# Designs tried in a protein design run: peptides against a protein of PDB entry 9GMZ. Part 2

Target 1, 343 residues: chain A of PDB entry 9GMZ
Amino acid sequence: TGFPLELLTRPATERLAYFENYTVAHPRLKEVYEILMRTIAEPAGASFIFVYGASGVGKTTLRLRVEQKLTELALPKLESDRARVPVVGIEAIAPESRYFNWKEYYTRALITLEEPLIDHKFDYGVRGISRDNFGKINVESKVVAPALRRALENALIHRHPDVFFVDEAQHFGKVASGYKLQDQLDCLKSLANMTGILHCLLGTYELLTFRNLSGQLSRRSVDIHFRRYCADSPEDVQAFKSVLLTFQQHLPLAETPNLVDHWEYFYERTLGCIGTLKDWLKRVLSDALDREATTITLKDLQKRALSVAQCQKMFKEIQEGERQLSETEADVQNLRSALGLGA

## One batch from the design tools (peptide; made by RFdiffusion4, then SolubleMPNN)

Design b1_p18_6_s1
Fold by OpenDDE base, seed 1:
Structure b1_p18_6_s1 (fold): chain B 343 residues (1-343), chain A 18 residues (1-18)
Amino acid sequence: as target 1 above (343 residues)
Amino acid sequence: RVVLDEPVEVDLTAVDRL
């Protein structure tokens, strides 16, 4: 089934919004979704989940889908427990300075956790944190980071989310020294331990630095690798072509473009990352709608493609991440061999 | 014609309908 044909008579804004909101349940997304949902339901004493993969693989889409599903599953309980929030998700901001801004992180987390739908006024026990007439949290500039941390700890304990999501979590690692990176990890561990709330960190392969720095994290963390599609795997190529076919059917254009015939070019410029593919098609669709075009052409695709230089840079970052994981898999195999468990 | 087998239920909007 393709897009609703009635969209062809609708404004360009509605046609674009349809495609923006359209999500493709590709095999890797489904697999990681099932693993993540199971791990949230049964954390087995884990305090952290790490979800790592290439930029543009679809981690934000995964987060949003899990947030939606956890919210839906919690709705019947939220009627009886008006204090509960089922899930909280934030994006970590890249620090403008050499230091991660914990004050901003705690403020954003607190604002996101305390959305207006929560009728129960919670007193954070912190001067300069208030609710406006719409129930929105206001944090005065004078409130210091330790006070915001305590407010967030109290809010997380009171609201009891099943998981706390942090997207772009590699930004915690942008600290000028390895010692300061450990301090950031200890800060996150302390927050998880003090609240009893499971934390899920989503990020690039730079997130592997967090895994490697703390043998204590390794004992209390679950690792989930969100892989891209690989052109050397026939199954991955078939999945990638199937995603292209589905996007082709869901572009609200008068004439269905033939994306599948250009699958190699799409692969070259996305590196098998479906988020990168969707963002590319969104830009091309926007340009087509602005021109009242009946379809998209290879020239339209080329105009909005990432440059070869950008793809080469992204591919080097992917290869380094995949190499580090392969070395870890080899270390596990070496450990098994050394334990006499065999290959 | 590469008969792409029916795309694996790719419509996560079907997950929005669950």
Scores: peptide ipSAE 0.040, ipTM 0.632, DockQ to the pose 0.090
Fold by OpenDDE base, seed 4:
Structure b1_p18_6_s1 (fold): chain B 343 residues (1-343), chain A 18 residues (1-18)
Amino acid sequence: as target 1 above (343 residues)
Amino acid sequence: RVVLDEPVEVDLTAVDRL
């Protein structure tokens, strides 16, 4: 089934919003979604979930869909417990300095956890944190990071989310020394332990460095690899073509563009990452709607494509991450062999 | 004709219409 045909008579803004909100449940997204939902429901004493994969694979889409589903499943409980927030999700910001800004992280986490629409007022027990007349949290510049941490710990305990999401979590790793990364992991571990809240860190393959640094996190973490589609797998190529077919049916244009015939070009410029594909098509759709075009052409696609140089850079980053995972699989096999467990 | 297996159209947008 394609897009609602009524959209062709609607403003360009509504047509674009339809496509922005549209999610293709492609096989890899569904697989990772099912694993993540099951792990959140039954963490089995885990304090962390790591979701890693290529930039633009669709981790933010995964997060948003899990947040929606957890909210839906929590509705019957939220009627009885008006203090509860079912889920909280933030994006980690790349530090402008050599140091991760914990003060900003805690502030953003508090602001997100304490949405203005939450009826139940909470006292953070920290001077310089207040709500404005619109119910929005205001944090005074004088409030120090340890005080913001205590406020967040108290808020997480009181709101009791099923999971705390941190997107772009590789930004915790962008510190000038490995020692500072350990200190950051110990801070996150302490926050999870003090609150009893499950943390899900989503990010690039740079998150694999977090697994290697803490043998204590490994005992309390679940790992989820969000794979891209690979051109050397016939099944992955078929899935990628099926995604293109679905997107071409859901582009709110008068004439359905033939995306599938250009699948190799789409693969070349997305590296099998569906988020990158969706973002590309969104830009091209916006340009087409601005021109009142009836369809999308190859020239329109080329105008908004990533450059070959960008794709080559992204592909090197992917290959390094996939290599590190393959080495980890080999290390597991070597460990099994050394333990006298058969291959 | 490559019969594309039916895209697993889990229309996850059904949740955005509530």
Scores: peptide ipSAE 0.045, ipTM 0.613, DockQ to the pose 0.076
Fold by OpenDDE base, seed 2:
Structure b1_p18_6_s1 (fold): chain B 343 residues (1-343), chain A 18 residues (1-18)
Amino acid sequence: as target 1 above (343 residues)
Amino acid sequence: RVVLDEPVEVDLTAVDRL
């Protein structure tokens, strides 16, 4: 079934919003979603989950879907436990300076954790943290990072989320020296240990460098690789074509565009990353709706495509990440063979 | 909170019917 045909009579804003809100449950997204949901339900003493994959693979979509599902599953319990927040999700920001801004991180986490609609108000025990008349958290400029950390620790303990999500978590790795990166890992580890809250870090393959620096995190972390679709796999090509078919059926246009016949061009400009594909189609749909166009053409696609130079850069970053993972898998097999455990 | 629409599962066999 395609989009609701009634959308063709609706404003361009509603037609665009339909496609923006639309999610294709493609095989890799479903697989990673099931693994992530299971790991959150049964962390088995893990303090961290690392979800890594290419930029634009769909990590933010995965996070938002898990956040929604955890919220839905918690609703019956929230009637009895009004202090509980089922999930917290933030995005790590690239530091403007050579150092990660922990004050900003803790402030964002507190603001996200302490939604105005929560009935049970919490006292942070920190001067300069307050709520406005709308229940929004305000943090005075005088509040220092160690005080914000204690406020966040207390809030996480009191609100007991099933998981704390940090999207774009590779930005923790943007530190000028390996020693300072270890200190940041130890700060995150300490926050997880002090609160008892499971942390899920989502990011690019740069998270592997971050993970490998802490031999202590490796024992208390679960790894989830969110793979792209590969053109050398017939099954992955079939899945990618099926995603294109699904998207063409859900573009709210009078004439269904033929995206599937152009699958190689879509693959060339997305590298098998479905988030990149969806974002491209959103831009092209917006342009088509602004022109009151009946369909999308190859020329419309070409106008909003990533450049070959952008794709070449992204592909090199992907190949390096995939190589590092393949070496780790080979090292495990070599270790098993050397121990006499077999392959 | 933004409620997202339910995810639509991909029919992998639908491409074989084209």
Scores: peptide ipSAE 0.141, ipTM 0.793, DockQ to the pose 0.834
Fold by OpenDDE base, seed 5:
Structure b1_p18_6_s1 (fold): chain B 343 residues (1-343), chain A 18 residues (1-18)
Amino acid sequence: as target 1 above (343 residues)
Amino acid sequence: RVVLDEPVEVDLTAVDRL
């Protein structure tokens, strides 16, 4: 099944929006989705879930799909408990300074948790936190980070989400010293413990540095590796080609482009990352729609491709992350063998 | 809220039929 043919008579904005909203349930996304949903339902005393993988692998797509599903599953309970929020998801912002901006983080979390449509107004007990005429939270500049933390703790307890998502969570690690990185983890751990709310941190392989710094977090965390597709695996190549075939059928163009014949070029410029692939195709589709083109060509793809230098940098970061994971897996296997537990 | 469309599963066997 391809795109709705009616889109060919619709404005370019509607055609682009269709492809933007379209999600391919590729094997790695489905696998990680099922593991994540199961872990959220049965955290087994975990306070954290770490989802790590390459930039552009699809972590934000995963988050948004889980947020939607948790919202759908909570609807029957929300009829009886109007104070409940089923899920909260934020993106961590890269600090402009050597220090993570906790004030901004707590403010964003509060604003996201307290959407205007929630009938039950919560009193935060903090001067300078108010709602505007539209019910949106306003935080005055005078409110200090410790007061915002207490407001967020109280709001999380009262709203009781099944999970708190933090996307781009590697930005907690952008601190000038390893000691300060531990302080960020202890701060997050304290927030999870004080609220009883499960936290899910999604990010790049830079999140592995967080895992290694705290032997206490490892006992209360679940790790989920969101892998890319690898060209040395025939199964991964087949999956990647199948994703290309699916995307070519869902590009709202008069003539179906042959993307599959160019699979090696798509792999070279995406490194097997489906989010990178989708974003590339969105840019090319936008350019095609602006020109009223009937299809897309290899030349159109080449104009919007990542540079070889960008791909080389991204690949080096991926190889380092994959190496660290492979070493950890080997160390676990060696430890099990040394303990007489077998493989 | 961004309402996401239902995810479409990939037919892994479709490439073998090309």
Scores: peptide ipSAE 0.151, ipTM 0.789, DockQ to the pose 0.867

Design b1_p18_6_s3
Fold by OpenDDE base, seed 1:
Structure b1_p18_6_s3 (fold): chain B 343 residues (1-343), chain A 18 residues (1-18)
Amino acid sequence: as target 1 above (343 residues)
Amino acid sequence: RVVLDEPVEVDLNAVSKL
C-alpha cells in the first residue's frame, strides 16, 4: 500500500511530516530490533549492550522504535506503578573540549528521565535540583558533576527503566588519552552496577575500542552489529532495491518517481545505509514540495546527493570498522583453535 | 522489469497501528 492519496491535497508541511515519520522495516533493522528486544528482556547478567554500525545505518531509528515498543508494553504496569519509567534514551554530545562533559551528560539524562507527567516528586537529595511548576527539572549552574551523578543514580534506581539508551556513544571515546577512555568506561560501568540498570550504547565502529579496552566489560556486554547492505551480496542488493521500491510508494507526490531504476546511484551515494538514504530522499522531497513539483527527477536527486569525496571518506571509515570486526572474528577462530575446539 | 518482491514488512508504523 502506498501513501494516503488525500495527502496530495494537504499542505507541504503535512506531506513532509508523513515521510519523516514513515519507517521502512528493512530486514537488517528487523533483525537487530528482534535481537535487541530479546536481549533487553533477558540480559543474562549483562550490564551493557553495544550496538555498532556505520553512520547513517539507522541506529537512532532502531533506538526510537525500541523505546516506543517498551513504552507500549509497560503502559498496563504504569497505571499501578506511577514511579516507573519503562525506558530512557539520550544522545551523547560531541565534546567541544578535549574532555567529555559529564556534567552535561548527567543533566540531560536527569531531564530526559524525569518527564513532567511523572506525578511522584522524587527528592534527588541534591541542593540546586528542583522541579518547576510544569514538573520539568531545573538544574542550577552551581551543581557539580558528582552531585548530578548521585541524583541520576537515585533517579535511575527509583524509576527503574528496563534499559538506558545512549546514542552516539562513540563521543565518550573522544578523550585526550587512552587512560582517560578507561576512566570513562569505569564511570559508565560504575553507574550501571550501582543502579542495576542495563545500559545500551549505540554508536559507530569507534565503539569497538570500548569493547577491546576492558576484558571485564566483554564478560558483561552483549554485542550487536548493525550491518549495512553490501553490493557483493545478491540478497542485500534485493533488500536494498525493495527499500527503494517502498520509499518510492511512500513519497507523497502526484507522480510516483522511479527510484528502483537508479538503485546503483542510490547505493553509490548511501553505501547501503538506509538512514542516509531516507535523509537524502527527505531533502529531495522538501525541495520538490517547495517547487510544487509533481515528481522527483534524477537532477533533483543529484542536487542533494552526498559528494563523491564525502562518500569516499565514509566508505573508508566503514572499511576500517568492518576490518576490525573481521580481525575480532579471526581472533575468536584463533582462540578456538588454541583451545583445541577447531575452526 | 525486475519484479522486486514487496518487502513483507514495509511500515514499522503500520505494525504499531494494528
Scores: peptide ipSAE 0.041, ipTM 0.617, DockQ to the pose 0.081
Fold by OpenDDE base, seed 4:
Structure b1_p18_6_s3 (fold): chain B 343 residues (1-343), chain A 18 residues (1-18)
Amino acid sequence: as target 1 above (343 residues)
Amino acid sequence: RVVLDEPVEVDLNAVSKL
């Protein structure tokens, strides 16, 4: 079954929005989704979940789907507990400076947690934090990071989300000269411990540095590897082709483009990352709709493709991350052998 | 909140029929 045929008579904006909102439940996304949902339901004393994988693998799509599902599951309880927020999700910003801006992070977290639609007024216990007439949180410039942290701790305790998501969490690794990455981890750990809220950090393979630096986080963290599709696996190639087939059926165009015949070119320019593929197809679809085109051509694809140089850079970053994980698996085997446990 | 449509499962067997 493809897209609703009625979309062909609809405005370009509605056709594009359909494809934007469309999600292919590909095998790796489904697997990671099931693991993540189970871990959130039964954290077993974990304070952190790390979800790591290539840029453009689909981590943001995973987050949004989990946020939606947790919200749906919480609806019956939210009628009785008007203070509760089922889930909160933020994106960590890349600092313009060489250091992570905690003040901005806490402000964004507070604003996201305290959506205007929450009727239950909360006193943050911090001067210079207020709600405007529209229910939007305002933070005065004079409010310092330690005060914003206390406000966020109080808000997280009061709202009791099942999980706090931080997307692009590798940006916590950006420390100023002379500061330690350990201090950032201790700050996050303290926030999770003070609130009792499960934190899920989503990011690139740079998150592996966080995993390795804190032996105390390792005892209280669950790791989830969101893998790309690999061209050396026949099963992964079959899954990737099946994703292309599904996307070609869900592009709201008069003539269904043959994406599957170009699977190698799509693989070359996405490295098996479905988010990168979807974003590429969105750009090409937008261009086609702007031209009132009936279909997408290879030339249209080429115009919006990542360059070979970009793909080569991204592939090196992926290979380094996959190597570090393989070394960690070998270290587990070495540890088992050293403990007298069979390999 | 943006309500996302239900995720559509990939038919892994559909490509084997092409």
Scores: peptide ipSAE 0.118, ipTM 0.770, DockQ to the pose 0.849
Fold by OpenDDE base, seed 2:
Structure b1_p18_6_s3 (fold): chain B 343 residues (1-343), chain A 18 residues (1-18)
Amino acid sequence: as target 1 above (343 residues)
Amino acid sequence: RVVLDEPVEVDLNAVSKL
């Protein structure tokens, strides 16, 4: 079944919002979703979950779907425990400087934890943190990072989320030396240990650097690889074509565009990343709705495609990440063989 | 909170019928 046909008589804003909110449960997303939900339910003493994969593979979509599901599952308990927040999700900012801005991170985390709808006001024990007349958190510029950390620790303990999500978490790795990266990981580890809250870091393959720096983090972390679709796998090509078929049926246009016939061009400009594909189709749909167009053409697709140079850069970053994982898998097999464990 | 629509599962066999 395609989109609701009634959307064709609705404003362009409603038609676009339908497609923006629409999610294709493609095989890799479903697999990673089930692993992540199980790991959050049964962390088995883990303090961290690492979700790594290509930029635009769909990590933000995964996060938002898990946040929604955890919220739905918590609703019966939230009626009795008005202090509890079921889940917290933030995006780590790329630092303007070569150093991660912990002050901004803690401020965003506090603002996200303290939704205006939370009836139970919490005292952070920190001067310069207040609520406005709408219940929104205000942090004075004079509040220093160590004070914001203590406020966040107290808020996380009081609100007791099942997980704390950090999207674009590779931005923690933007430090001038390996020593400073370890200090940042120790800071995150200390936050997780002090609060007892499970942290899920979502990011690019640069998160593998975090995994490799601490043998102690490795013992308390779960790793989830969110793979792209590969053109050398017939099964992955079939899944990618099936995603295109599903998207073409859910574009709220009078005439269904034929996206499947252009699957190789879609693959070339997305590298098998479904998030990149969806964002491309959103831009093209917006342009089509602005023109009151009945369908999408190849020319409309080409106008909003990533450049070949962008795709080449992204592909190089993917190949390096996939190589590092392949080497790790080979090293595990070699270690097992050397231990006399069957391959 | 933005309520997202339920994820629609991909019919992997739909492309084989084209």
Scores: peptide ipSAE 0.134, ipTM 0.774, DockQ to the pose 0.803
Fold by OpenDDE base, seed 5:
Structure b1_p18_6_s3 (fold): chain B 343 residues (1-343), chain A 18 residues (1-18)
Amino acid sequence: as target 1 above (343 residues)
Amino acid sequence: RVVLDEPVEVDLNAVSKL
């Protein structure tokens, strides 16, 4: 089963939008989705979930799918509790300065949590936080970070989401000289404790530094590794080829391109990251649609591929993250063996 | 609110049938 053939007669914008909205439920995405959904439903006293993996592995796709599902599951309860928000998700921004901008973080969280369409308006008790004529939150520049934090704490308590998502959460680690990464974790921990809201931090392998710094967070966190596909695993190669086959069937072109025959080239330029693959195919599809092309060629793929230098840099970052995890797994096994706990 | 289409599962056996 491929794309709806009717798309071939539709505008290029609709054809591109179909592929943009299309999600391949690949094995690693499904696995991490199931673990994450279960952990959100039954956090067992956890205050944090860490989802880490390579850039372009699909973490944002995972987040958006979980946000959608949690919202769908909450719809019957939202009829009786109109104050409730089922889920809130934000992306952490890389600071332009050497300091993480907590004021911006709290502002974005408040704006996202307090959608204009929510009937039950909350009074933050903070001067300079208001709603416009459309019900959108406006935060005046004079409002200080501690006041925004209190407003967010109160809003999270009042709206009681099942989870608070923070995408690109490695940006909390961008602290100037003299500040501790621990202080950022203590701020997040305090927010989770004060609100009683489960926090899910999604990010790169740089999140492993956060995990290791807080022995107190480790007792109240669940770790989820979103792995890439590895070319040294026959099962992972088969899964990656199956993803290529699925994408080639869902590219809204008159002639189905043969992506599977080029699987090694796709693997070389994506490192087994399906988000990177989708983004690459999206760029190539856009170029093909702009030219009214009937199919995609290897030359079209090569034109939009990541450079070898980019792939080499990304691969070094992946190898370092995978190494740190493998060492941690070995340390756990060594500790168990030393305690006389069998393997 | 981004409404996403239903995710399509990958047939892991589809490539072995080619």
Scores: peptide ipSAE 0.184, ipTM 0.789, DockQ to the pose 0.878; fails the geometry check

